# Peptides against a protein of PDB entry 2FGR, part 172

Target 1, 331 residues: chain A of PDB entry 2FGR
Amino acid sequence: SSVTLFGIVDTNVAYVNKDAAGDSRYGLGTSGASTSRLGLRGTEDLGGGLKAGFWLEGEIFGDDGNASGFNFKRRSTVSLSGNFGEVRLGRDLVPTSQKLTSYDLFSATGIGPFMGFRNWAAGQGADDNGIRANNLISYYTPNFGGFNAGFGYAFDEKQTIGTADSVGRYIGGYVAYDNGPLSASLGLAQQKTAVGGLATDRDEITLGASYNFGVAKLSGLLQQTKFKRDIGGDIKTNSYMLGASAPVGGVGEVKLQYALYDQKAIDSKAHQITLGYVHNLSKRTALYGNLAFLKNKDASTLGLQAKGVYAGGVQAGESQTGVQVGIRHAF

## One batch from the design tools (peptide; made by RFdiffusion4, then SolubleMPNN)

Design b2_p20_2_s1 (from b2_p20_2, 10 letters changed)
Fold by OpenDDE base, seed 4:
Structure b2_p20_2_s1 (fold): chain B 331 residues (1-331), chain A 20 residues (1-20)
Amino acid sequence: as target 1 above (331 residues)
Amino acid sequence: MVSTDPAVIEEARALALAKL
């Protein structure tokens, strides 16, 4: 067996012009281009085309040295893989998130990413953003002429919150077509949670597509998230994203991404636009800059995710501008 | 064949994020 130590340290200077009080925030932030991480992984050939694997990965906070501790909450899986695909046991990205976040040109981190994978309803479950699950079994198919799929089930283990049972149960999957420059995927998920101590189903449907034209890549997402509450009616958000990226001078990449979050329960929209640039100093080290603008309308209070500086909301109807300039190093 | 091993995809993503 081999064991590989790997990681990313991504640290930036970040600024946002407004917090929840209307004040500016600035400082040293983390994970602006890629989520900072430390991991261990390995594989064992069991013969006959069967492999065992493990993956342990935690987030790194380079601004405070992980003052809140270190854990493997990013991924903690054991797996079997072969001609049948891969089965994983343990905490991981849920199959829907793993596939559909691949269309986000900002890598689901920093001030630029698609924010549709969110807890829109003050859900009380630990993973009500639909990104990861505990107690997860996942299966991923091989690629058959471009066609692939992933499925997952997470056990609730009789977790309760208030009167809600089955909290943390996930069922979901995707179907995809990945062939050359084209990727397209449809994901469906349901997660059981609680809102106000009452049973709530978090339903998610996501369509993603991307095409690489060589000179540029286009990417898009269409998502509906619906928290179905037994009392108080449904909390529905429709999220839309369109992005483009292009290589610059053989060592850089420019990215532009727009997202719209139509928050039906409050009849309020938020618009996000982000310009990003990555400059590769080497195969392991990059400089980056992100410039994001988030316009909330009406009762919308969304904030940009300047991790380590400010990731909270803003006042209703307020606009926020964010900047990140940083270094990403991979090892 | 692009490996559909999500570990290889995550590795290729981590490596692509490292190579970009």
Scores: peptide ipSAE 0.008, ipTM 0.433, DockQ to the pose 0.040; fails the geometry check
Fold by OpenDDE base, seed 5:
Structure b2_p20_2_s1 (fold): chain B 331 residues (1-331), chain A 20 residues (1-20)
Amino acid sequence: as target 1 above (331 residues)
Amino acid sequence: MVSTDPAVIEEARALALAKL
């Protein structure tokens, strides 16, 4: 058996020009290029091509030293793997998010990521962003000539909120084709939750694709999230993303990503554009900068996620500019 | 582009090591 300690400390100076009051916020933030983390993982060869695995991973908040404590809420899995693929037991990324967030050129972190994987409806479930689940069983196929899939089920354990039952139940999966420069995927998920104490189904469909031209990578996402409420009608958001990345001078990477969030329940759009640069000082240490602009229209109140500085909304129809400059170190 | 994100590299490496 082997045990590997691993982690990332990513800390930045961040600025946003507008909060919910219209005031600027600035300070030391976390996780601007990659989510800061501490993890333990290992494998055991059981013979015959069968392996056992474990993975324990928690988020690090370098700005406050984890003042709210440390946990393994990022991943806490035991697994069996072999020629059949991998079965995982425990809290993890749900299969849909694990696959479809891979098309986000900002790695679902900082002020630049695709924000489609969100709680759009003030859902009362702990994971109503569709990213992770408790009590999760997941299965991942091998790659068969490019074709691969993942499936997951999370037990609700009879969790209730108000009159809603089955809260936290997840069912979902993806099918994908990953071959050479091409990746394409379709993900489908349903999660049971509550909104206003009433039963609500969070339905998600996501299409993702990317192509690596060598000199640049293009990536795209199309998503619909729908909170189906028994009372008050559906809360639907259509989210679109297109991004490009290119190597710079052998040591850098530039990223440009646009996203559109069409929030149907409020008939309001938000536009996000982010320019990012990563400068590799080594294989483990990088400097980075992100510049993001978020334009809300009409009743939209979305804010950029400058974690550790300001991750709240803005006033309706207001625009927000965000900057992050930081250090990422992996160990 | 190979992700220069060490986390993505290590996750891809962990996934690759899980496939070996």
Scores: peptide ipSAE 0.008, ipTM 0.428, DockQ to the pose 0.043
Fold by OpenDDE base, seed 1:
Order: sequence, then structure tokens, then C-alpha cells
Structure b2_p20_2_s1 (fold): chain B 331 residues (1-331), chain A 20 residues (1-20)
Amino acid sequence: as target 1 above (331 residues)
Amino acid sequence: MVSTDPAVIEEARALALAKL
């Protein structure tokens, strides 16, 4: 058996020009290029190609030293793997988010990421962003000539909110083709939740693709999230992303990403554009900078996720500019 | 301190959206 301690400490100076009051916010933030984390993982060879595994991972907040405590809410799994693939038991990324967030050139963190994986509807479930689930069983296939898939089910355990039953039940999966420079994936998920104490289905469909030209990578996402409420009609968001990255001077990477969030329930759009640069000082240490612009239209109140500084909304129809400059260290 | 817990940030946004 092997046990590996691993982690990332990512801390930045961050600025946003507007909060919910229209005031600027600045300070020390976390997780601008990668989510800061501490984890333990290990494997045991059981013979015959069968392996047992465990993975325990929590988020690190380097600005306050985890003042709210430490937990394994990022991942807490036991696994069996072999020629059949991998089965995981415990809290993890749901299969849909695990695969489809891989097309985000900003690593699903900081001020630049695709923000489509979100609670769009005041869902009262703990994971109504569609990123993770409690009580999760997941299965991942091997890769068959590029073709691969993942499936997940999370038990609701008869959790209720108001009159809603089955809260926290997840069912979902993806199919993918990963071969050389090409990756493409389709994900489908449904989660049971509550909105205003009433039963609601969070349906999600996501298409992702990327191509690596060697000199540059292109990546894209198309997503629809729909909260189907028993009363008050559906809350639908269509999200689009297109990004490019390129290596710079053998030690750097430049990234540009655009996203559009078409919030149908409020007839309002938000546009996000982000420029990022990463400078590798070593295999483990990097400097980075992100510059993001978010334009809300009409009733849209979206804000950039400057974690540790300001991650709230802005006034309706307001634009927000954000900057992060930081250090990422992996161990 | 604004909670850095993504769940609390999303809950606060959800509550702001439910007031519209």
C-alpha cells in the first residue's frame, strides 16, 4: 500500500471594481489559478489487476488559515479499479462536472472560469451547482479506442426541504471521445432539489470539445441548466464558452476565454471575457495573473468569483472588472 | 467575513434571486 500527501497552496492579491453597493473590493484572495487543497490518497494492489484506493481532499484557505475549519468536502472516496474501470463510493465531483469542467481553461476557479455549473434558481440543496454530491456512487469505464464514459447516482436518503422529497438525489453521466489532440463529451444530469420549499428538478445538458493544435489549444462548452419547478414555471439558463490557450517561451501559458450566460427566466444576458497568464518558475511553482471583465445586461447581477475578497453579485445591469495576481505552489 | 464556502456564496445569490 502507498499513501501520498499532496496539495496546492494558491494565494493572490485580488481586486474587483464593484460589489453589490457599487464599491471596490481588494485584498488577499485564494485559488486564482487552481483550487487550493490538501489531500491524502493511496492504493493497494489486490492482485489480478484489481486495486483498492482511497482519496480524501479538502479546500485550503491560505488567507485565513482555514478559520471555518478543514473538511474532506472536495472528495472522500473509497474505490475499486481494474480492467472493468473504476467504482467510487463517497462524496466526489459528479461524473458530468468531472468531465465537462475539464474543457474550462481556467480550471473551474478564480475570476476567469466558466460559471455555467451554478445554482441558477435559489435551489435549497447543498450541491445545486451540479458540481459534487453526497452519498455518491460513481463508475468510470476504461478508454476503448478513445471512447469512455462515466455514470453516477447519489442517494437522497429521504432528505426533505419544505414539501419537497428526494432532495439531493442525483442521476447523471457522460459519454466521451478522447483521442490524441481531440476531446469531445456529452453530459446529462438530473438532481432533485427544492426552490421555495417546493419540489424542483435541476436538469443539465452539457456538450464540450477541445482540440490541441500543438501551438495552441481551442476549447468550447455548450450548456443548458433548467430548474423545473412545480409552481412558478421553469428557470432556464443557456451558457456558452469559447477559449484558447498557447504556450509562451517554453515556461509560460497565455489563455483567453469568453462566456455568455443567457438567463431566460429574467430575459437577461451576462458576458464574461478573461485574459490569463501563467509563468512556471518550476514544475511545482508558478506566478499568474488574471484580468476579467463581466458585463451584465438588464436584470443580470452576476459577479466574478474573487474567492477570499469578493464573490457576491453586483447591481442589475452593472459591469465588473477583476484582477488577480498570485503564486501557485504544488506539493 | 464573506463566506468563501461556494455553497454559502451560491445560497446568498440564490436568496438574492428569490427576492426578484
Scores: peptide ipSAE 0.010, ipTM 0.487, DockQ to the pose 0.019
Fold by OpenDDE base, seed 3:
Structure b2_p20_2_s1 (fold): chain B 331 residues (1-331), chain A 20 residues (1-20)
Amino acid sequence: as target 1 above (331 residues)
Amino acid sequence: MVSTDPAVIEEARALALAKL
């Protein structure tokens, strides 16, 4: 049996040039290169190739010392694994987000990530961004000659919001091919939620691919999210991402990523471009810098996610510039 | 023991999108 304490403390100085009032915001932010966390994990060998596992992980806020408390909302799983793959019970990443966010070169954190995994519709469910679920059962296959898959189901437990039933139900999965420098996957998911107290289905389809040329990596995402409402029509967003990364001088990594968010319900686009650099001082400690530009068009109000400083929207059609400079330490 | 495991860093990638 083993028990491992692990974590990341990632804290930065962050700036955005516009908030919802048009004013600048700056201060100490968190999770600019990796989400800050504290976790416990362990495994027990049960013999015959069977293992039991546990994983407990929560987010850390280095700016306020977790003033709102600590919880295991990142992951709280027990598992069995073996030659058949892995079964997980408990709150976790849903299989679709676990696989398809791997193509995001900004590690789904800070001001640079792909923002497609979002609550696009003011959904009233706790996890309407499509990233995690409560009451989740997940299964992950082994890798068979590059082919792998993951499936998940989350129970709604008869949760209601307004007239909506089955809130928090998830069903989804992915199929993938991971072999050498190539990764490609397709994910499909549906969640039950509410918008304005009315039943709504959050449907998601995501394609991802990456190729590692050794000297550089290319990565891409194509996503469609639909909040299907019985009244008022669908809230549809098409999201696109293309990114490149390259090693610099054996101790650094440069990243460039572009994303487009085509928000069909408001006939409005947002363009995101992010330049990032990571400098490894050691295997555990890095300095980093991110520079992001978000251009909203028409009725679009998207904001960059400078966590701990400002993560709200901007005025319609306004552009936002964000900067993060920070330290990441892993333990 | 530092999990420098790219998979733990990549599982990190999925979470920060959770607050969007």
Scores: peptide ipSAE 0.007, ipTM 0.438, DockQ to the pose 0.085; fails the geometry check

Design b2_p20_2_s2 (from b2_p20_2, 13 letters changed)
Fold by OpenDDE base, seed 5:
Structure b2_p20_2_s2 (fold): chain B 331 residues (1-331), chain A 20 residues (1-20)
Amino acid sequence: as target 1 above (331 residues)
Amino acid sequence: MVSTDPEEIAKARELALKIL
């Protein structure tokens, strides 16, 4: 049996040139290269290839010392694993996000990530970004000659919002092929939520692929998210990402990622381009810099996620530039 | 590339602690 304490403290100086008022914001931000976290995990060997596991993980906010408190909302699972794969009980990444965010070269954090896993419709559910769920049961297969899959179901526990029932119910999964330098996957999910107090289905389809050429890695995502509303029509977003990363001088990594968000309900596009550099001072400590540009067109109001400084929207059709320079330390 | 995945870093530490 083992118990491991682990974590990351990632803190940065961040700047964005525009907020919702058109003013610049700057300060100390968090989670620019990796999400800051504190976790406990462990395993027990039960014999015969069966293992029990636990995982408790919460987000750390190094800029304010967790002024809003600490919790295990990142993951709080108990598991059984063996030759059959792994069953998890508790709050976690939903199988679709766990697999499909792995193609994001910015690790689903900071100002550079793929922002497709979002609440596009002002959904009133707590997890309407499609990233995590409460009351989740998940199953992950072993890898069979590259083929693997994950499935999940989250109980709604009769949660209601307005006239909407079953809020927080999730069903979803992925199929994947992971072999050497190649990864490819298809994810499908549906989540029950509410918009304006009315029942709404959040449907998501995501394709991801990556290939590691050794000298560089290419990665891509194709996603469609639909908030299917009984009244007012569907809120559909098509999101696209293409990224490249390359090692630099044996101690660095450069990343370039482009994303397009085609917001169909407002006939408006946003373009994101991010250049990132990570300099490893050790296996556990890195310096990093991110430079992101977000161009909104027409009615688009998307903002870069400079967590701890500014993560709100901008004025319609406005462009935003963001910078993060920080330290990541893993322990 | 040095893995920056916290899970891989933590696994590498668990492996190092098992070798000690």
Scores: peptide ipSAE 0.028, ipTM 0.627, DockQ to the pose 0.044; fails the geometry check
Fold by OpenDDE base, seed 2:
Parts: C-alpha cells; sequence; structure tokens
Structure b2_p20_2_s2 (fold): chain B 331 residues (1-331), chain A 20 residues (1-20)
C-alpha cells in the first residue's frame, strides 16, 4: 500500500474594475490557474487485477490560511478498480462535471473558466452548480478503442428544504470518445433541489469536444441548464464556449477562450472573453496571468470569479474587467 | 504539453510513482 501527500498552492494578485456598487476591487486572491488544494491518496493491490483506493482532498485558501476551516469537500472517496473500470463511494465531482469541465482551457477556476456549471436559479441545494455531490456512487468504464463512459447516483437521504423532500438527489452520466488528438463527450444530468422552498429539477445537457493540432488545441462546449420549477416557470440558460491554446516556446502556454451565456428567463446575454498565459519555471512551479472581459446585456448581472477578492455580480447591463497575476506551485 | 489539469498532474504523478 502507498499513501501520497499532494497539493497545489495557487495565489495571485487580482483586480476587478467593478463590483455591485460600481467600485473597483483588488487584493490577494486564490486559485487563479488551478484550485489550491491539499490531498491524501493511496492504493492497495488486492491481487487478480483488483485495487482498493482512497482519496481525500480539500481546498486551500492561501490568502486567509483557511480561516473557515479545512475539509475534504473536494473529494472524499473510497474505490475499487480493475479491468471493469472504477467504482467510487463518497463526495466527488459528479461524472458529468468531471468529464465536461475537461474541455475548459481554464480548468474550471479563476476569472477565465466556462461558468455554465452554475446555480442559475438561486437554488437552495448545496451543490446546485452541478459540479459535485454528497452521498455519491460513481462508476467509470475503461477506455475501449476510444469509447468511455461514467455514471453517478447521489442519495438525497430525505433532505428537505421547504416543501421539497428529495434535495440533493443526483442522477447523471456521460459517454465519450477519446482517441489521439480527438476528444468528444455528451453528458446528461438531473439534480433535485429547491427554489423558493419549492421542489425544482435541475436538468443539464452538455456537449464537449476538443482537437489537438500539435501547434494548437481547439476546445468547445455547448450546454443547456434548466431549472424546472412548479411555480414561476422554467429558468433556462444556454451556454456556449470556444477556446484555443498554443505552446509558446518550450516553457509557455497561451490561452484564449470565449463564452456566451444566454439567460432565457431574463432574456439577457453575457459575453466572456479571456486571455491567459502560463509560464512554467519548472514541472511544479508556474507564473500566470489572466485578463478577462465580461459584458452583461440587459438584465444580466454576472461577475467574474476573482476568488478571495470579489466573486459577486455587477449592476444589470454592466461590463467587468478582471486581471489575475499569480504563482502556482504543485507539491 | 504538460497538463495543467490537476487531475492529469495527479495521474502523471501516479504514473511516475508506478514507474519507480
Amino acid sequence: as target 1 above (331 residues)
Amino acid sequence: MVSTDPEEIAKARELALKIL
């Protein structure tokens, strides 16, 4: 048996030119290129190609030293793996987010990521962004000639909010083709939640694809999220992303990503464009910079996620500019 | 490309720990 301690400390200086009052915010932020984390993991060979595993991972907040405490809310799994694939028990990324966020060139963190995996409806569930679940069972297939899949179910355990009695129930999965330079995936999920104390279904469909041309990588996402409410009608968002990345010399990577969030319930769009650069000082240490522009139209109030500095909204129809410059260290 | 994905960094470290 082996136990591995691992982590990432990612800390930046961040700036946004507008908050909800129209004022600038700046300071020390976290997780601009990768989510800062501390983890423990291990595997045991049980013979016959069967392995047991564990994974415990929590977020690190380098700006405040984890003032709100440390927990294993990123992942807390025990697993069995073999020729059949992998079964996981415990809190983790849901299979849909684990696969479909892999097409985000900004690694689902900082001011540049695809923000489609979001609570669009003021859902009252703990994980209404569709990223993780408690009480999760997951299964991942091996790769068969490029084809792979993942499935998950999370128990609600009779969690209630208002009149909703199945809060936190998740069912979802993906199918994918990963072969050489090509990756493509389809994900489907439903999560039970509450909005305004009433039962609500969060339905999600996501298509992702990427192609690596060697000199550059292209990546794309198409998503629909729909909060089906008993009262007040459905809250639907169509989210689109297109990104490109390229190596710069032997030590750098440049990234450009565009996203569109078509918020149907408020008939309003938001446009995000992000330029990123990563400079590898070593295999473990990188410098990075991100520059993001978010244009809200009409009633849209989206804000860039400058974690540790400002992650709130802006005034309706306002635009926001964000900058992050930081250090990522992996240990 | 050295993956900047922490899961791929984690997998690459598991691969490196399996090669040792």
Scores: peptide ipSAE 0.009, ipTM 0.484, DockQ to the pose 0.043
Fold by OpenDDE base, seed 4:
Formats: structure tokens, sequence, C-alpha cells
Structure b2_p20_2_s2 (fold): chain B 331 residues (1-331), chain A 20 residues (1-20)
């Protein structure tokens, strides 16, 4: 049996030029290059190619020392794995987010990431961003000549919000091809939630692809999120991302990513452009800088996710600039 | 690229602990 303690402490100085009042925000933020975390994991060989596993992981907030407490809300799984793949029981990334966020060159954190995995409709469910679920059973296939898949189901446990039943139910999965420099995936998910106390289905379809040319990597995402409401019509967002990364000087990485969020319910677009640089001081320690521009059009109010400083929206049609400069340390 | 993924860093540690 093995038990591994692991973690990341990622802390930055962050600035955004506008909040919801039009004022600047600045300070010490967290998780600008990777989500800060503390975890325990281990495996036990049960013989015959069968293994048991556990994984416990929580977020770390280095700016306040976890003043709101510590939990294992990032992952809290027990698993069985073998030649059949892996079955997981417990809170985790849902299979769709686990696979499709891998195409985000900004690691689904900081001011640069793809923001498509979002609660677009003021959904009242705790995980209406489509990233994680409670009460999750997941299955991941082995890789067969590049082909792989993942499936998940989360129990609602009869959770209700207003007149909505089945809140927190997830069903979803992906199919993928991962071979050498190429990765491509299709993900489909449905979550049960509530909007305004009424039953709502959060449907998601995501296509992702990447190619590693050695000298550079290209990555892309196409997503549709649709909150299907019985009353008031559907809230649909089409999200697009294209990114490139390249190694610099043997110890650096430059990243450029563009995203478009076409918010159909408000007929409004937002454009995000992010330039990032990571400088590896070692295998465990890096310096990083991110510069992001978010242009809202019309009724769009999206804000950059400068965690620990400001992650709220801006005024409708306003543009936001964000900067992060920080240290990432992995242990 | 030196992997900055905690998963790959941890796999590399598990491999190093099997070689020792």
Amino acid sequence: as target 1 above (331 residues)
Amino acid sequence: MVSTDPEEIAKARELALKIL
C-alpha cells in the first residue's frame, strides 16, 4: 500500500481595473496558475491486477490561511481499478469537466481559463457550473489504441429547491481519442437544477481538441450550455476557445488563449484574451504572470476570476483588464 | 516540458520510489 501527501500553494498579487461599481481591485490572490490544494491519496494492490484507491483533496487559500475552513470538496473518492479501468465513488470532477477542461491551457484557474463551465442562468444548484458533483459514481475506461471514455452518474438524493425535484442529479460522459500528439473529445452532460425555484435541466455539449507540434501546442473548445426552463424560455450560451502554448528558453512557457462567450438569452457576447508566462525555477517551483482582457458587449457582465481579489461581474458592456503575478509551489 | 501537473509529478515520484 502507498499513501502520498501532495499539494500546491499558488499565491499571487492580482489587479483588476473594474469591479461591479467600476472601481479597481487589487491584493493577494490565490490559484493563478494552478488551484492551490492539499491532498492525500493512496493505492492498495489487491492482487489479480485489482487495486483499491482513495483520494482526498481540498482547496488551499494561502492569502487567509483557509479562514473559512478546510474540506475535501475538490475530490473525496474511493476507487477500484484494474484492466477494466477505474470505478470511483464520491465527490469528484464530473467526467465531462475532467476531460474537457484538459484542453484549457490555463488549467481551469486564474484570470486566463476557459469560463464556459459556468452557471449561466442563476441556477440554484451548488454545482451548476458543471465542474463537480456530490454523490457521484464514475467510470473511466482504459486507453485502447487511443480510444478512451468516461461516464458518471450523481444521485440527487431527493434534494429539492422550490418546486424543483431531483436537484443535483448528473448524468454524463465523454468519448475521446488520445494518441501521441493528438487529443480529441466529445462530452455530453445533463444536470437537474432549479432557476427561480422551478425545475431546470442544464444540458451541456463540449468538443475539445489539441495537437502538440513539439515547438507549440494548439488547443480548442466548442461548448453549448443550455438551461432548459419550463417557464421563461431556454438560457443558451455558445462558448468557443482557441489557445496556443510554446516552450521558451528551456525553462519557460508562453500561453495565449482567446475565448468567445455568445450569451443567446441576452443576445450579448464577451471576448476574453489572455497572455500568460510561466518560468520554472525548478520541477516544483514556478513564477508566473497572466494578463487578461475581457470585453463585454451589450448586456454582458462577465468578470475575470481573480480568486482572492475579485471574481464578480462588471457593469453591462464594460471591459475588464486583469493582471496576476505569483509563485506556484508543488510539494 | 517539465510536467507541472500534480498528477504527473506524483507519478514521477511513485516511479522514483519504485526504483529506490
Scores: peptide ipSAE 0.011, ipTM 0.478, DockQ to the pose 0.043; fails the geometry check
Fold by OpenDDE base, seed 3:
Structure b2_p20_2_s2 (fold): chain B 331 residues (1-331), chain A 20 residues (1-20)
Amino acid sequence: as target 1 above (331 residues)
Amino acid sequence: MVSTDPEEIAKARELALKIL
């Protein structure tokens, strides 16, 4: 039996040239290359290839010292694992996000990530971004000659918002092929929520693929999110991503990623391009820099996620430039 | 390439803790 204390402290100086008022924001931000976290995990061998596990992980905010408190909202699971795979009980990444965010070269954090895993419809549920769920049961298969899958169900526990029942219910999963340099996956999910106090289904389909050429990696995502509403029609977003990464000088990595968010309900597009560099000072400590440009068209108001500095929107049709320069330390 | 992915760093540490 083992217990491991682990974490990441990632803190940066961040700048965005526009907020919702058109003003610049700058300061000390968090989680620019990796989400800052503190966790406890462990395993117990039960014999016969069966293992028990636990995982408790919370976000760290290095800029304010967790002024709003600490919680295990990143993951709080107990697990059984063996030759059958792994069953998890508790709040976690939903299977779809756990697999499909792995194709994001910016690790689903900072100003550079794929922003498709979002609440596109002002959904009133706690996790309407499709990333995590409360009351989650998950199952992950072993890898069978490259083929693997994950499935999850989250209980709604009769949570209501307005006239909407079943709020927070999730059902979803992925199928994948992971073999050597190739990864490819298909994810499907439905989450029940409310919009304007009315029952709404958040449907998600995501395709991801990557190939590692050794000298460079290519990665791509195709996603559709649809908030299905009985009144006012569907809120649909098609999101696309293409990225490349390459090692630099044996101690660095350069990343370039483009994303397009086609917001059908407002007939408006947003374009994101991000350049990132990571310099490894050691196996545990890195310096990094991110430069992101977000171009909104028409009614689009998307903002870059400079966590701890500014993560809000901009004025409709406005462009935003963001910079992060920081230190990541893993312990 | 030393993985800069926190999940791969976490997995590599799990692997290192399984090898010890």
Scores: peptide ipSAE 0.016, ipTM 0.533, DockQ to the pose 0.042

